# Ledger of designs, part 64: peptides against a protein of PDB entry 3B8E

Target 1, 230 residues: chain A of PDB entry 3B8E
Amino acid sequence: PFLIFIIANIPLPLGTVTILCIDLGTDMVPAISLAYEQAESDIMKRQPRNPKTDKLVNEQLISMAYGQIGMIQALGGFFTYFVILAENGFLPIHLLGLRVNWDDRWINDVEDSYGQQWTYEQRKIVEFTCHTPFFVTIVVVQWADLVICKTRRNSVFQQGMKNKILIFGLFEETALAAFLSYCPGMGVALRMYPLKPTWWFCAFPYSLLIFVYDEVRKLIIRRRPGGWVE

## One batch from the design tools (peptide; aimed at target 1 I72 F79 P92)

Design b1_p29_4_s1 (made by RFdiffusion4, then SolubleMPNN; from b1_p29_4, 24 letters changed)
Fold by OpenDDE base, seed 4:
Structure b1_p29_4_s1 (fold): chain B 230 residues (1-230), chain A 29 residues (1-29)
Amino acid sequence: as target 1 above (230 residues)
Amino acid sequence: SELFKEVLEKMEELLKKQIEELLEKLKKE
């Protein structure tokens, strides 16, 4: 998010403090949960052909998968950001290069895509309104990510969700998201204004996309054993 | 840069379509 903010010169979709909350508050518990995840049944049953080459190939494939998932997560967050700004009159193209004027408190006539003028205060309200849904979107996408990371070859339906720590992690992330989204004072403290409940569902298409992606990937792996997609 | 603009334009079109669909759904309720 921050890199795109710099490159595109768009208004910041997510505050630095909120990013830290994601990194420390949401990602850490799930990461621990994955460390305690039971070994996948197909991994345990698979005889290594060549331990050295198979390890290297597996590491490459894992890294590619995580990279792709990370991209989908980022896209999900930015999608939510652009939807909110579009609903407030700022189309994505109009946001390009707008940061300088957006952050200037002395400019009170920044125009949206429809010619409506926005004061600095109004712009900051909209900006802060984007922070919470962006965060929530990341959390919702992480639900899917955590579930799919549990397995490499087996479908989620085959492996199931037996890890109580994973479930706890999902609950903790959701509770934190709810707390940050609806607790009074978070708008001042974290620049996170309360969001409409409907925004929780904005990420669902991306979560579904991640699930579909992973299931298709796993299906390909099952149909082509020893393929590069493993 | 041109590719990025093109991608953004496509995203904008998709967003507009989605917003319109949502608005139509809201009007039918």
Scores: peptide ipSAE 0.012, ipTM 0.229, DockQ to the pose 0.111
OpenDDE base, seeds 1, 2, 3, 5: peptide ipSAE 0.011, 0.006, 0.007, 0.000; ipTM 0.230, 0.228, 0.227, 0.225; seeds 2, 5 fail the geometry check

Design b1_p29_4_s2 (made by RFdiffusion4, then SolubleMPNN; from b1_p29_4, 25 letters changed)
Fold by OpenDDE base, seed 1:
Structure b1_p29_4_s2 (fold): chain B 230 residues (1-230), chain A 29 residues (1-29)
Amino acid sequence: as target 1 above (230 residues)
Amino acid sequence: DKLFQEVLEKMRKLFEEYVKKLLEERKKK
């Protein structure tokens, strides 16, 4: 998110404090779940396969999967960001290069895509209004990621949701998202304004896309065990 | 990597379609 902010010169989609909450709160549970899955897979794979080559392949696969998942999460967050700003009159094309004027306190007549003038205070309110939905979108996308990460090669439908750690992780992330979104004072402390419940559903299509992507990927890997799709 | 790129492209198209729909709804009001 921060890289796109710099490259596109758009208004900041996610505050630094919110980023810290994501990194420390939401990313920890997926990392733990992956670590447990690795440990469990290492225990099960104790047949004398060449330990050096198998570890390297697993680390590369996990790193690639995590990188891909992270990119999809970022896209989901940015989608929500652009939707909210578009609903408030700022079209995605208009946001490109707008940062300089957006962050200037002395410019109180920044025009949106429809010619409406926005004061600095109004712009900051809409910016901070994007932080909470962006965060929630990441959490909802992470639900799909956690479910996907439970199964490296098998379909989620084959293993089911029997892992108590996974369920706990989903609950923890959801509880954190609810706390940050609805707890009084969080808007001032974290620049996260209260989220309308309807925005939780904005991320569902992306969660479904990730789920479909992973299932298709796993199907391809199962059909072509030697293919570059790893 | 190819499948990832295809998914990203599909997400982009869905976003563009959604934005277009929002714009059309605003023009009708």
Scores: peptide ipSAE 0.000, ipTM 0.257, DockQ to the pose 0.627
OpenDDE base, seeds 2, 3, 4, 5: peptide ipSAE 0.000, 0.000, 0.005, 0.000; ipTM 0.237, 0.223, 0.270, 0.258; seeds 3, 4 fail the geometry check

Design b1_p29_4_s3 (made by RFdiffusion4, then SolubleMPNN; from b1_p29_4, 24 letters changed)
Fold by OpenDDE base, seed 4:
Structure b1_p29_4_s3 (fold): chain B 230 residues (1-230), chain A 29 residues (1-29)
Amino acid sequence: as target 1 above (230 residues)
Amino acid sequence: DKLFKEVLEKMKKLMEEEFKKLLEELKKK
């Protein structure tokens, strides 16, 4: 998200503090929960043929999968960001290169895609209105990510949700998202204005996409053991 | 993989620096 902000020179979609809240608050507990997750049933049943090479290959493939999931997650957040800005009159194409004028407090006539002029204060309200939905989108997408990360080869339907720590992590990140979204003063403290409940649903298509992606990946792994997707 | 890790580490450092700045700004308010 931050790289796209710099490269595309768009208004900041997510505050730095909020990003840190994601990294420290939403990712840490789930990551720990996954570390304590019972070994996948297929991993437990199959002794590594070569513990060193098979572990290295497995780590590389897991790393690639996490990288891809992370990209899908970021795309989900940016989608929500662009939808909100578009609803406020700023089409995605118009946002490219707009950052310099957007952040200039002395420019009070920044035009949207429809020729409406926005004051600095109005622009900042819209920007901060985008931060909360972006964050919530990330959290909702993380629900899917955390659930799918429990297994590498087995379907979620086969493995089930037995890890209580993972479930706790999901509740924790959701509670944090609710707190940051609806607690008074967060608009001033974290630049996160209250979120309309409807925006929680904007992430669901991306959560579904991650589930489908992972299930397809796992299906390919099951059908072609030793393939490059494994 | 190395490049990706390096980029991630750079992003992490940048985020940590911005967080420190924001915390300092919050302490001044």
Scores: peptide ipSAE 0.012, ipTM 0.302, DockQ to the pose 0.025
OpenDDE base, seeds 1, 2, 3, 5: peptide ipSAE 0.011, 0.006, 0.000, 0.005; ipTM 0.286, 0.288, 0.229, 0.254

Design b1_p29_4_s4 (made by RFdiffusion4, then SolubleMPNN; from b1_p29_4, 24 letters changed)
Fold by OpenDDE base, seed 1:
Structure b1_p29_4_s4 (fold): chain B 230 residues (1-230), chain A 29 residues (1-29)
Amino acid sequence: as target 1 above (230 residues)
Amino acid sequence: DKLLEEVLKKMEELKEEYFKKILEKKLKE
């Protein structure tokens, strides 16, 4: 998210404190759950080959999986960010390069895509309104990603939700998201405005698309082992 | 659902008010 902010010069979609809450809170238990499940799957399916090379391969595969999940989460968050800003009159194309004027407290006439002028205060309210939905979108996408990452080759429907650590991680991150979103003091402190329940559903179509995409990918891999899709 | 929406709206209004006060303080600084 921060890299896209720098490259595109858009308003900051997610605050630093919120990023820390994601990294330390929401990602920790899911990460542990994925690490355990991958270790179990590798122990059960692979003959004990050279433990040094297999450990290195597993660490690389885990690192790649986390990197991919992070990218998918960022895409989901940015989707929600752009939807909220578009609903407030700022189309994605108009946001490109707007950061300098957006962050200038002395400019009180920044125009949106429809010619409406926005004060610095109004712009910052809209910016902070994006933080909570962005965070919640990450959590909702994490639900799908964690379920998807449980199996590389098998359908989620075949393996089911047997991992208790994964289930606990999903509840923990959801509880944290709810706490950060709806606790009155946290909202002001973290610059996260309270989220309408309807915004939780904004991420669901995206989560579903990722789920469908991964199931289709796995189906292709199963039908054509060794194909370019691996 | 209506009660929750009203509570959320009130919380949003309070947050906006506090944010305004902080901004005003920073602008005077």
Scores: peptide ipSAE 0.016, ipTM 0.425, DockQ to the pose 0.021
OpenDDE base, seeds 2, 3, 4, 5: peptide ipSAE 0.006, 0.000, 0.000, 0.000; ipTM 0.312, 0.170, 0.191, 0.212; seeds 3, 4 fail the geometry check

Design b1_p29_5 (made by RFdiffusion4)
Pose (drawn by RFdiffusion4):
Structure b1_p29_5 (pose): chain A 230 residues (1-230), chain P 29 residues (1-29)
Amino acid sequence: as target 1 above (230 residues)
Amino acid sequence: NSTVNIVLFVVLVVIFIVILVVIFVVLSS
């Protein structure tokens, strides 16, 4: 968000005070939960994991979580950013502009008068909003992530999907997300009431592609065991 | 890998643009 927030002055889609509420507030229990996820094979069948080569974090990981999924997620929440403005003052060709606040009203876009009224408000579309819908969309994509990373080589199909803990926290996350999105008050130091019917399902189209994606690779990694690029 | 990711990204961008066009058309109607 902040990267694009510079390349094209299209208003702060994700908030800073909003970031410190996902890794340190939302994905919390899920990250923990992952730990309770059980085996994946006869482990005591493999040579000791060398320490110099086979690491913990590496390209294999980063490439598949920063350069792959980290992107697909990105669009999702970024997409919701537009819908959150679109059904309010969409600028899919417009937007791209510094939104000052000492001016008050004197400008707008797409047939409007947004000012002191819609200036304290002109931002109420990202502050109380956009950030929020983007926020939720991140959570929403985090579902399938917290299930495509549940396994490392087996389809969630012929593999246990019985992580009682994860499940009951995948909700204890998605729920908190709502309570943090409708919390009558602290919503001040935070975001605001989104349109439950849709101001949620926006990233929903995406969470899927995620689950659908890596699910194939795993099954790709298999049908071709020695594997290629995958 | 890079090629695959780039292709995937382009596909997703296309889809994104298509959806934005659809939304634009709907709101202009």

Design b1_p29_5_s1 (made by RFdiffusion4, then SolubleMPNN; from b1_p29_5, 25 letters changed)
Fold by OpenDDE base, seed 3:
Structure b1_p29_5_s1 (fold): chain B 230 residues (1-230), chain A 29 residues (1-29)
Amino acid sequence: as target 1 above (230 residues)
Amino acid sequence: LEKEIEELLKKLLEEIEKKLEELLKKLLE
């Protein structure tokens, strides 16, 4: 998200504090859950024949999988961002290069795509209105990520939701998202204005996409062990 | 400066996440 903000010079879609909340708050419990499941699976499997190469390959595969999922998360967040700005009169094409004028507090006549002038304060309200839905979109997509990461090769349907740590991670992410979205003072403290409940549903198609993508990937891995998709 | 700080924070967080994952893997091993 931040790289696209720099490259496209668009208004900031996700605040730094919100990024910190995602990285520290939402990713920690998932990482713990994955570590527990991997340890449990490794206890049941034969010792790796070559622990160095097998560990390196596994780390690379995990890193690539997380990288791809992270890209899909970013796309989901940006989609939500562009929808909200478009609903407020700023079409995606108009946002390109707008950052300089958008962030200038002395410019109070920035025009939207329809010729309406926006004050600095009004622009910042719209920007901060985008932060919460972007965050929530990432959290909802992370639900799918947590579920799919439970298994490396097996379908989620084969192992089920027996891991209490995974369930706890999903609960924690949801509770954090709700807290940051609706707790009084978060709009001022974290620049996250209250979210309309309808925006929670905007992320579900992306969550489903990740789930389907991973199930297809796992199916391919099971059918072609040692293939390039591992 | 804010951009640079944000990039630094992102890199730091990614590194913390990687280290935490490694530590958790070691703790479970």
Scores: peptide ipSAE 0.014, ipTM 0.285, DockQ to the pose 0.017
OpenDDE base, seeds 1, 2, 4, 5: peptide ipSAE 0.008, 0.006, 0.000, 0.007; ipTM 0.242, 0.231, 0.212, 0.240; seed 5 fails the geometry check

Design b1_p29_5_s2 (made by RFdiffusion4, then SolubleMPNN; from b1_p29_5, 25 letters changed)
Fold by OpenDDE base, seed 3:
Structure b1_p29_5_s2 (fold): chain B 230 residues (1-230), chain A 29 residues (1-29)
Amino acid sequence: as target 1 above (230 residues)
Amino acid sequence: LKEEIERLLKKLLEELKKKLEELLKELLE
């Protein structure tokens, strides 16, 4: 998300504090949970690996767990960001290159896509209104991503949800999201304005889509080992 | 300056993630 902010020169979709909360608050415990996840049944049937040459943790699994999650989270977050700004009169195409004027305190007549003028204060309110829903969207997407990352080839239904650390991680990130969204003073301290309950559900269709996609992918991998979808 | 700070923070976080990944590898071995 930060790269797109720089490249597209759009208003900041996710503040530094929220990034820190995601990376340090929500990602650590779930990541640790993956270390304690039970091996897939097919992996357990394989010959013992040489610990020096054949690391138990496949670099590809780790790359998938962290790299793909990050990309998917960014997509979900940006979707929410663009929806909120569009609802406030800023269409996605209008946001391109707008950052310079958006962040200028002396420009109080920035026009939206409909010709309405926005003061600096009004723009900042809208910007900060995006932060909380963006963050929550990431958390909701993480629910699905963490579940699907438990296994590479086996279905989540086959592997099960026995990892208590994963369950704790899901609870922790949800609790953190609720705390940041509704605790008094967070709007001022962290620029995380209160979240409307409806925004919690905005990411659910996206999470479901990812979950279904991954289950289908895993099914194909099981049927066609070594296929291009792996 | 703000943008530069944000970039630095992002780099730091990525480094921390990398270290965490390494730790996870060690725990699984």
Scores: peptide ipSAE 0.000, ipTM 0.207, DockQ to the pose 0.017
OpenDDE base, seeds 1, 2, 4, 5: peptide ipSAE 0.000, 0.005, 0.000, 0.000; ipTM 0.184, 0.248, 0.181, 0.204; seeds 1, 2 fail the geometry check

Design b1_p29_5_s3 (made by RFdiffusion4, then SolubleMPNN; from b1_p29_5, 25 letters changed)
Fold by OpenDDE base, seed 1:
Structure b1_p29_5_s3 (fold): chain B 230 residues (1-230), chain A 29 residues (1-29)
Amino acid sequence: as target 1 above (230 residues)
Amino acid sequence: LEEEIEKLRKELLEEIKEKLEELLKKLLE
């Protein structure tokens, strides 16, 4: 997410506080859940496989899967960002290179895609309005990721949602997202303005996309054991 | 650089925690 911000010179899609809330609040419980599931799977699957080579391959596969999932999460967040800015009159093409003028306090006549002039204060309100939906988008996408990660080789439909740790993680992320989105004073304290409830649904297509992508990936792995995807 | 980033993360976390505690106190008041 931050790389696209630097490359495209767009207004800041994620504040430092939002990034910290994601990294520390939303990623910690999933990471713990995955660590427990790995430990449980390693305890149950102790067939004497050559532990060094199989562990390295599994770690590489997990790291690649997380990297791909992280990219899809970033795409979902950026989609939400562009939709919000477009709804406020800033089309994606117009945002390219706009950062310099956007962040300048002395420029109060930045034009949107429709010729409306925006003051610095108005621009910052719109910018901060994007932070909360971006965060919520990540949380909703992480719901799919948590469900997907529970099933390394089997379909999600086969293992079910019986893991209490997963349910707790989903609840914690959702509670944190609701707190940050609707708690009075968060706009001033964290620069996260209140979110319209409709924005929670903007991430659902991406969660579905991740789910379909992972099911297709798992189907390919099952049909071609020993392929380049293993 | 990693130690400085970790220090900054800790400072920011403490600041967020303090602000959240203040907000919670205000909500309970």
Scores: peptide ipSAE 0.016, ipTM 0.249, DockQ to the pose 0.018
OpenDDE base, seeds 2, 3, 4, 5: peptide ipSAE 0.017, 0.014, 0.000, 0.008; ipTM 0.291, 0.278, 0.221, 0.250; seed 2 fails the geometry check

Design b1_p29_5_s4 (made by RFdiffusion4, then SolubleMPNN; from b1_p29_5, 25 letters changed)
Fold by OpenDDE base, seed 2:
Structure b1_p29_5_s4 (fold): chain B 230 residues (1-230), chain A 29 residues (1-29)
Amino acid sequence: as target 1 above (230 residues)
Amino acid sequence: LEKEIEELLKKLLEEIKEELEKLLKKLKE
């Protein structure tokens, strides 16, 4: 998310402190849950033919899978960000290169896509209004990711939600999202303004997309054992 | 402190971008 912010020179979609809260709060429990998940018996039963190459391949595959899921997660967050800004009069094309003027406290006449002038304070309210939905979108997408990461080959429907650690992780992420979104003072402390409940549902299409993507991936892996998509 | 952290993160990302661009150039050679 922050890379796209720098590359596109758009208004900040998610605050640095909020990113740290995601990394420390939401990503840690999933990582722990995955570490305690007994690798599917089929992965462990494959004696590495070549321990060095098979470890490297497995690390690369894990890194690629996490990278792809992370990209979809970021895209979901950015979609929510662009929707909110578009609803407030800033179309995505207009946001490109706008950051310099957006962040300037002395410029109070930044025009939106419809010619409306926005004061610095108004712009920052809109920016901070985007932070909370972006975070919530990440959490909702992470729900799908956690459910998906439970199984490497088996469908979620086949293995079920038997991992208590995963359920705890989902609960913790949801509780953290609710706390950061609705606790008084979070707007001042984390620049996360209260989220309308309707915005929680904006992320669901992306969670569904990740779910479908993973089921398709698993289907391909099952049909082509040893393929590059593992 | 928040501004300082933001500036440090910007510098770090610029360095990462430069390294990635160097890697991309090496891959195209």
Scores: peptide ipSAE 0.005, ipTM 0.250, DockQ to the pose 0.021
OpenDDE base, seeds 1, 3, 4, 5: peptide ipSAE 0.000, 0.005, 0.000, 0.000; ipTM 0.217, 0.250, 0.192, 0.227; seeds 1, 3, 4 fail the geometry check

Design b1_p29_6 (made by RFdiffusion4)
Pose (drawn by RFdiffusion4):
Structure b1_p29_6 (pose): chain A 230 residues (1-230), chain P 29 residues (1-29)
Amino acid sequence: as target 1 above (230 residues)
Amino acid sequence: SSSSKLSFLFSLSSFFFVLTFFFIFSLFL
């Protein structure tokens, strides 16, 4: 968000005070939960994991979580950013502009008068909003992530999907998300009431592609064991 | 105006979907 927030002055899609509420507030229990996920093979069958080569974090990981999924997620919440403005003052070709606040009203876009009324408001579309829908969308994509990372080589199909803990936290996350999105008050130091019917499902189209994606690779990694690029 | 707004919305959606599918497709290559 902040990167694009510079390349094209298209208003702060994700908030800072909003970031400190996902890794340190949303994905919390799920990250923990992953730990309770059980085996994946006869482990005591493999040579000791060398320490110099086979690491913990590496390209194999980063590439598949920063340069792959981390992107598909990105669009999703970024997509919801537009819909959150679109059904209010969409600028899919417009937008791209410094939104000052000492002016008050004197400007707008797409047939409007947004000012002191819609200036305290002109931002209420990202503050109380956009950030929020983007926020939720991130959680919403985090579902399939917290299931495509549940396994490392087996389809969630012929593999246990019985992580009682994860499941009851995948909700204890998605729920908090709502309570943090409708919390009558703290919503001040935070975001605001989204349109439940849709101001949620926005990223939903995406969460899927995620689950659908890596699910194939795993099954790709298999059908071709020695594997190629995968 | 409402029809234009809807066209822009649908076009925008389609654009994001195309980008997503294209990006995923590129990951398969």

Design b1_p29_6_s1 (made by RFdiffusion4, then SolubleMPNN; from b1_p29_6, 21 letters changed)
Fold by OpenDDE base, seed 2:
Structure b1_p29_6_s1 (fold): chain B 230 residues (1-230), chain A 29 residues (1-29)
Amino acid sequence: as target 1 above (230 residues)
Amino acid sequence: KEKEKEELLKKLEEEFLKKAKEFIESLLK
């Protein structure tokens, strides 16, 4: 998220402290759970033909899985960010390059896509309004990603929810999301304003699409072992 | 394989502790 912020020069979608909270509270337990499951399902069942190559392959697989999940999460968060800003009059194209003027406290006449002028305070309220839903979207997308990434080849329906660590991780990240979203003082401390319950459901269509995509991907992998989709 | 799993878990734990330390340090600043 931070890299896209720098590259696109858009208003900050998520605060640095919140990113750190995500890294510590939401990403680590899922990553550990996935490492356990991958070790049990796909990697541990293969007799190592070459221990050196198998270690490298394992590290690459974990790194790729983590990287892919992180990218999908970021895309989901940015989608929600752009939706909120668009609803407030800032279309995605208009946000490109707007950061410099957006962050300037002395510019109180930043125009949206419809010619409405926004004060610095109004802009920051809208920016901070994006932080909480961005975070919640990441959590909701993580639910889908963690469920679908349990196995490389098996469907969720075939594998089931047997990993207790994964279930615990899902509970923990959900509890953390609720805490950060609704605990008094989080708006001041983390610049995460309270989220309307309706926004929890904003990411569900996206999570469903990811779920369907991954099930289709897994189906293709099962039908064509060693194909380009692996 | 169990050793590899343990090594990976240890690495993840070390990374977690490092990030946690950085986070705490950022809060104290």
Scores: peptide ipSAE 0.000, ipTM 0.200, DockQ to the pose 0.013
OpenDDE base, seeds 1, 3, 4, 5: peptide ipSAE 0.000, 0.000, 0.000, 0.000; ipTM 0.216, 0.210, 0.178, 0.227; seed 1 fails the geometry check

Design b1_p29_6_s2 (made by RFdiffusion4, then SolubleMPNN; from b1_p29_6, 21 letters changed)
Fold by OpenDDE base, seed 2:
Structure b1_p29_6_s2 (fold): chain B 230 residues (1-230), chain A 29 residues (1-29)
Amino acid sequence: as target 1 above (230 residues)
Amino acid sequence: LEEEKKKLLEELKKEFLEKAKEFIESLLR
């Protein structure tokens, strides 16, 4: 998120504090859950695999999975960000290069895509309004990603939610998201304004898309073992 | 405000790490 913010020179989609909360609060328990589940799945794989090659393959697969998950999460967050800004009059194309003027407190006449002038305070309200939905979107996407990553090859429906660590991680992420979104003072402390409950649902189509994508991926892997999709 | 934010983040990080540790310990038991 921060890299795209710098490269695209758009208004800050996610605060640095919120990024740290994601890195520390939302990713750690899921990562632990996935590490335990992989260890359990590897123990259950009875084939005498060469421990050295399997460890390397697992590390690469974990790295790729986490990298892909992180990219998908970022894309989901950015989608929500662009939707909110578009609803407030800032179309995605207009946001490109707008950061310099957006962050300048002395410019109080930044025009939106419709010619409406926005004061610095108004712009910051809209920016901070985006932070919470971006975070919530990441959490909702993480629900799907965690459920997906639970199984390397099996459908989520086949293995079920037996991993207590995963369930706890999902609960903790959700509780953290709710706390950061609705706790009094978070708007001042974290620059995360309270989120309307309707915005939680904005991420669901994206989570569903990820879920469908991974189920399709797993289906392809099952049908074509050793394919490029592994 | 930035220092207060850093402190709050450090506290949240500490609390999260403690909970994570407790959870891991509960699994190893």
Scores: peptide ipSAE 0.000, ipTM 0.228, DockQ to the pose 0.019
OpenDDE base, seeds 1, 3, 4, 5: peptide ipSAE 0.000, 0.000, 0.000, 0.000; ipTM 0.194, 0.218, 0.227, 0.200; seeds 1, 3 fail the geometry check

Design b1_p29_6_s3 (made by RFdiffusion4, then SolubleMPNN; from b1_p29_6, 22 letters changed)
Fold by OpenDDE base, seed 3:
Structure b1_p29_6_s3 (fold): chain B 230 residues (1-230), chain A 29 residues (1-29)
Amino acid sequence: as target 1 above (230 residues)
Amino acid sequence: LEEERRRLLEKLEEEFRKRALEFIESLLR
């Protein structure tokens, strides 16, 4: 998320504190769960245990889980961000390079894609309106991604939902999302304005797409072990 | 500033990953 923000110089899609809450609060337990489940499966296949190789395997597992989740989350979040800004008159192309003028409190006539002038206060309201849906989108995308990342080769339907830590992590991140979205004062403290309930569903098509894609990928891996899709 | 924040976040993430690994290793002993 930050890389795109810096390169494109767009209005801030998500506050740094909120990102920290996601990365440290919501991703840790699920990542541990995924790493545990996969590490256990891999260790059982690689007897006798070599601490050096086991560490390498674990690092690869965590890197894969955390890196893929983060990338998918960012894509989903940015999709939601662009949708919200477009609904408020700012098309994606118009946002490119707009950050400097957007953050300047002395400029009160920033034009949107339709020629409407936006005051600094109005722009900040729209910016903060993006934060909560962005965060919620990340959580919803995480639901699917965590479930699909549970195994490298097996379908979710084959592995099942036996990992209690994963299930707990899903509930925890959802509860945190609800808390941050609807608790009084979060708009001021975290710059997260209250979320319309309909926005919870905006990420579902994306999550479904990722789920289907991964299941197809896993199916190909099962049919062609050692293929390029591994 | 944003790049510095990103670097700080990446360091924090790395630290948590290390702790997670240690925790998993402890469970597998």
Scores: peptide ipSAE 0.000, ipTM 0.207, DockQ to the pose 0.023
OpenDDE base, seeds 1, 2, 4, 5: peptide ipSAE 0.000, 0.000, 0.000, 0.000; ipTM 0.258, 0.252, 0.217, 0.255; seeds 1, 2 fail the geometry check

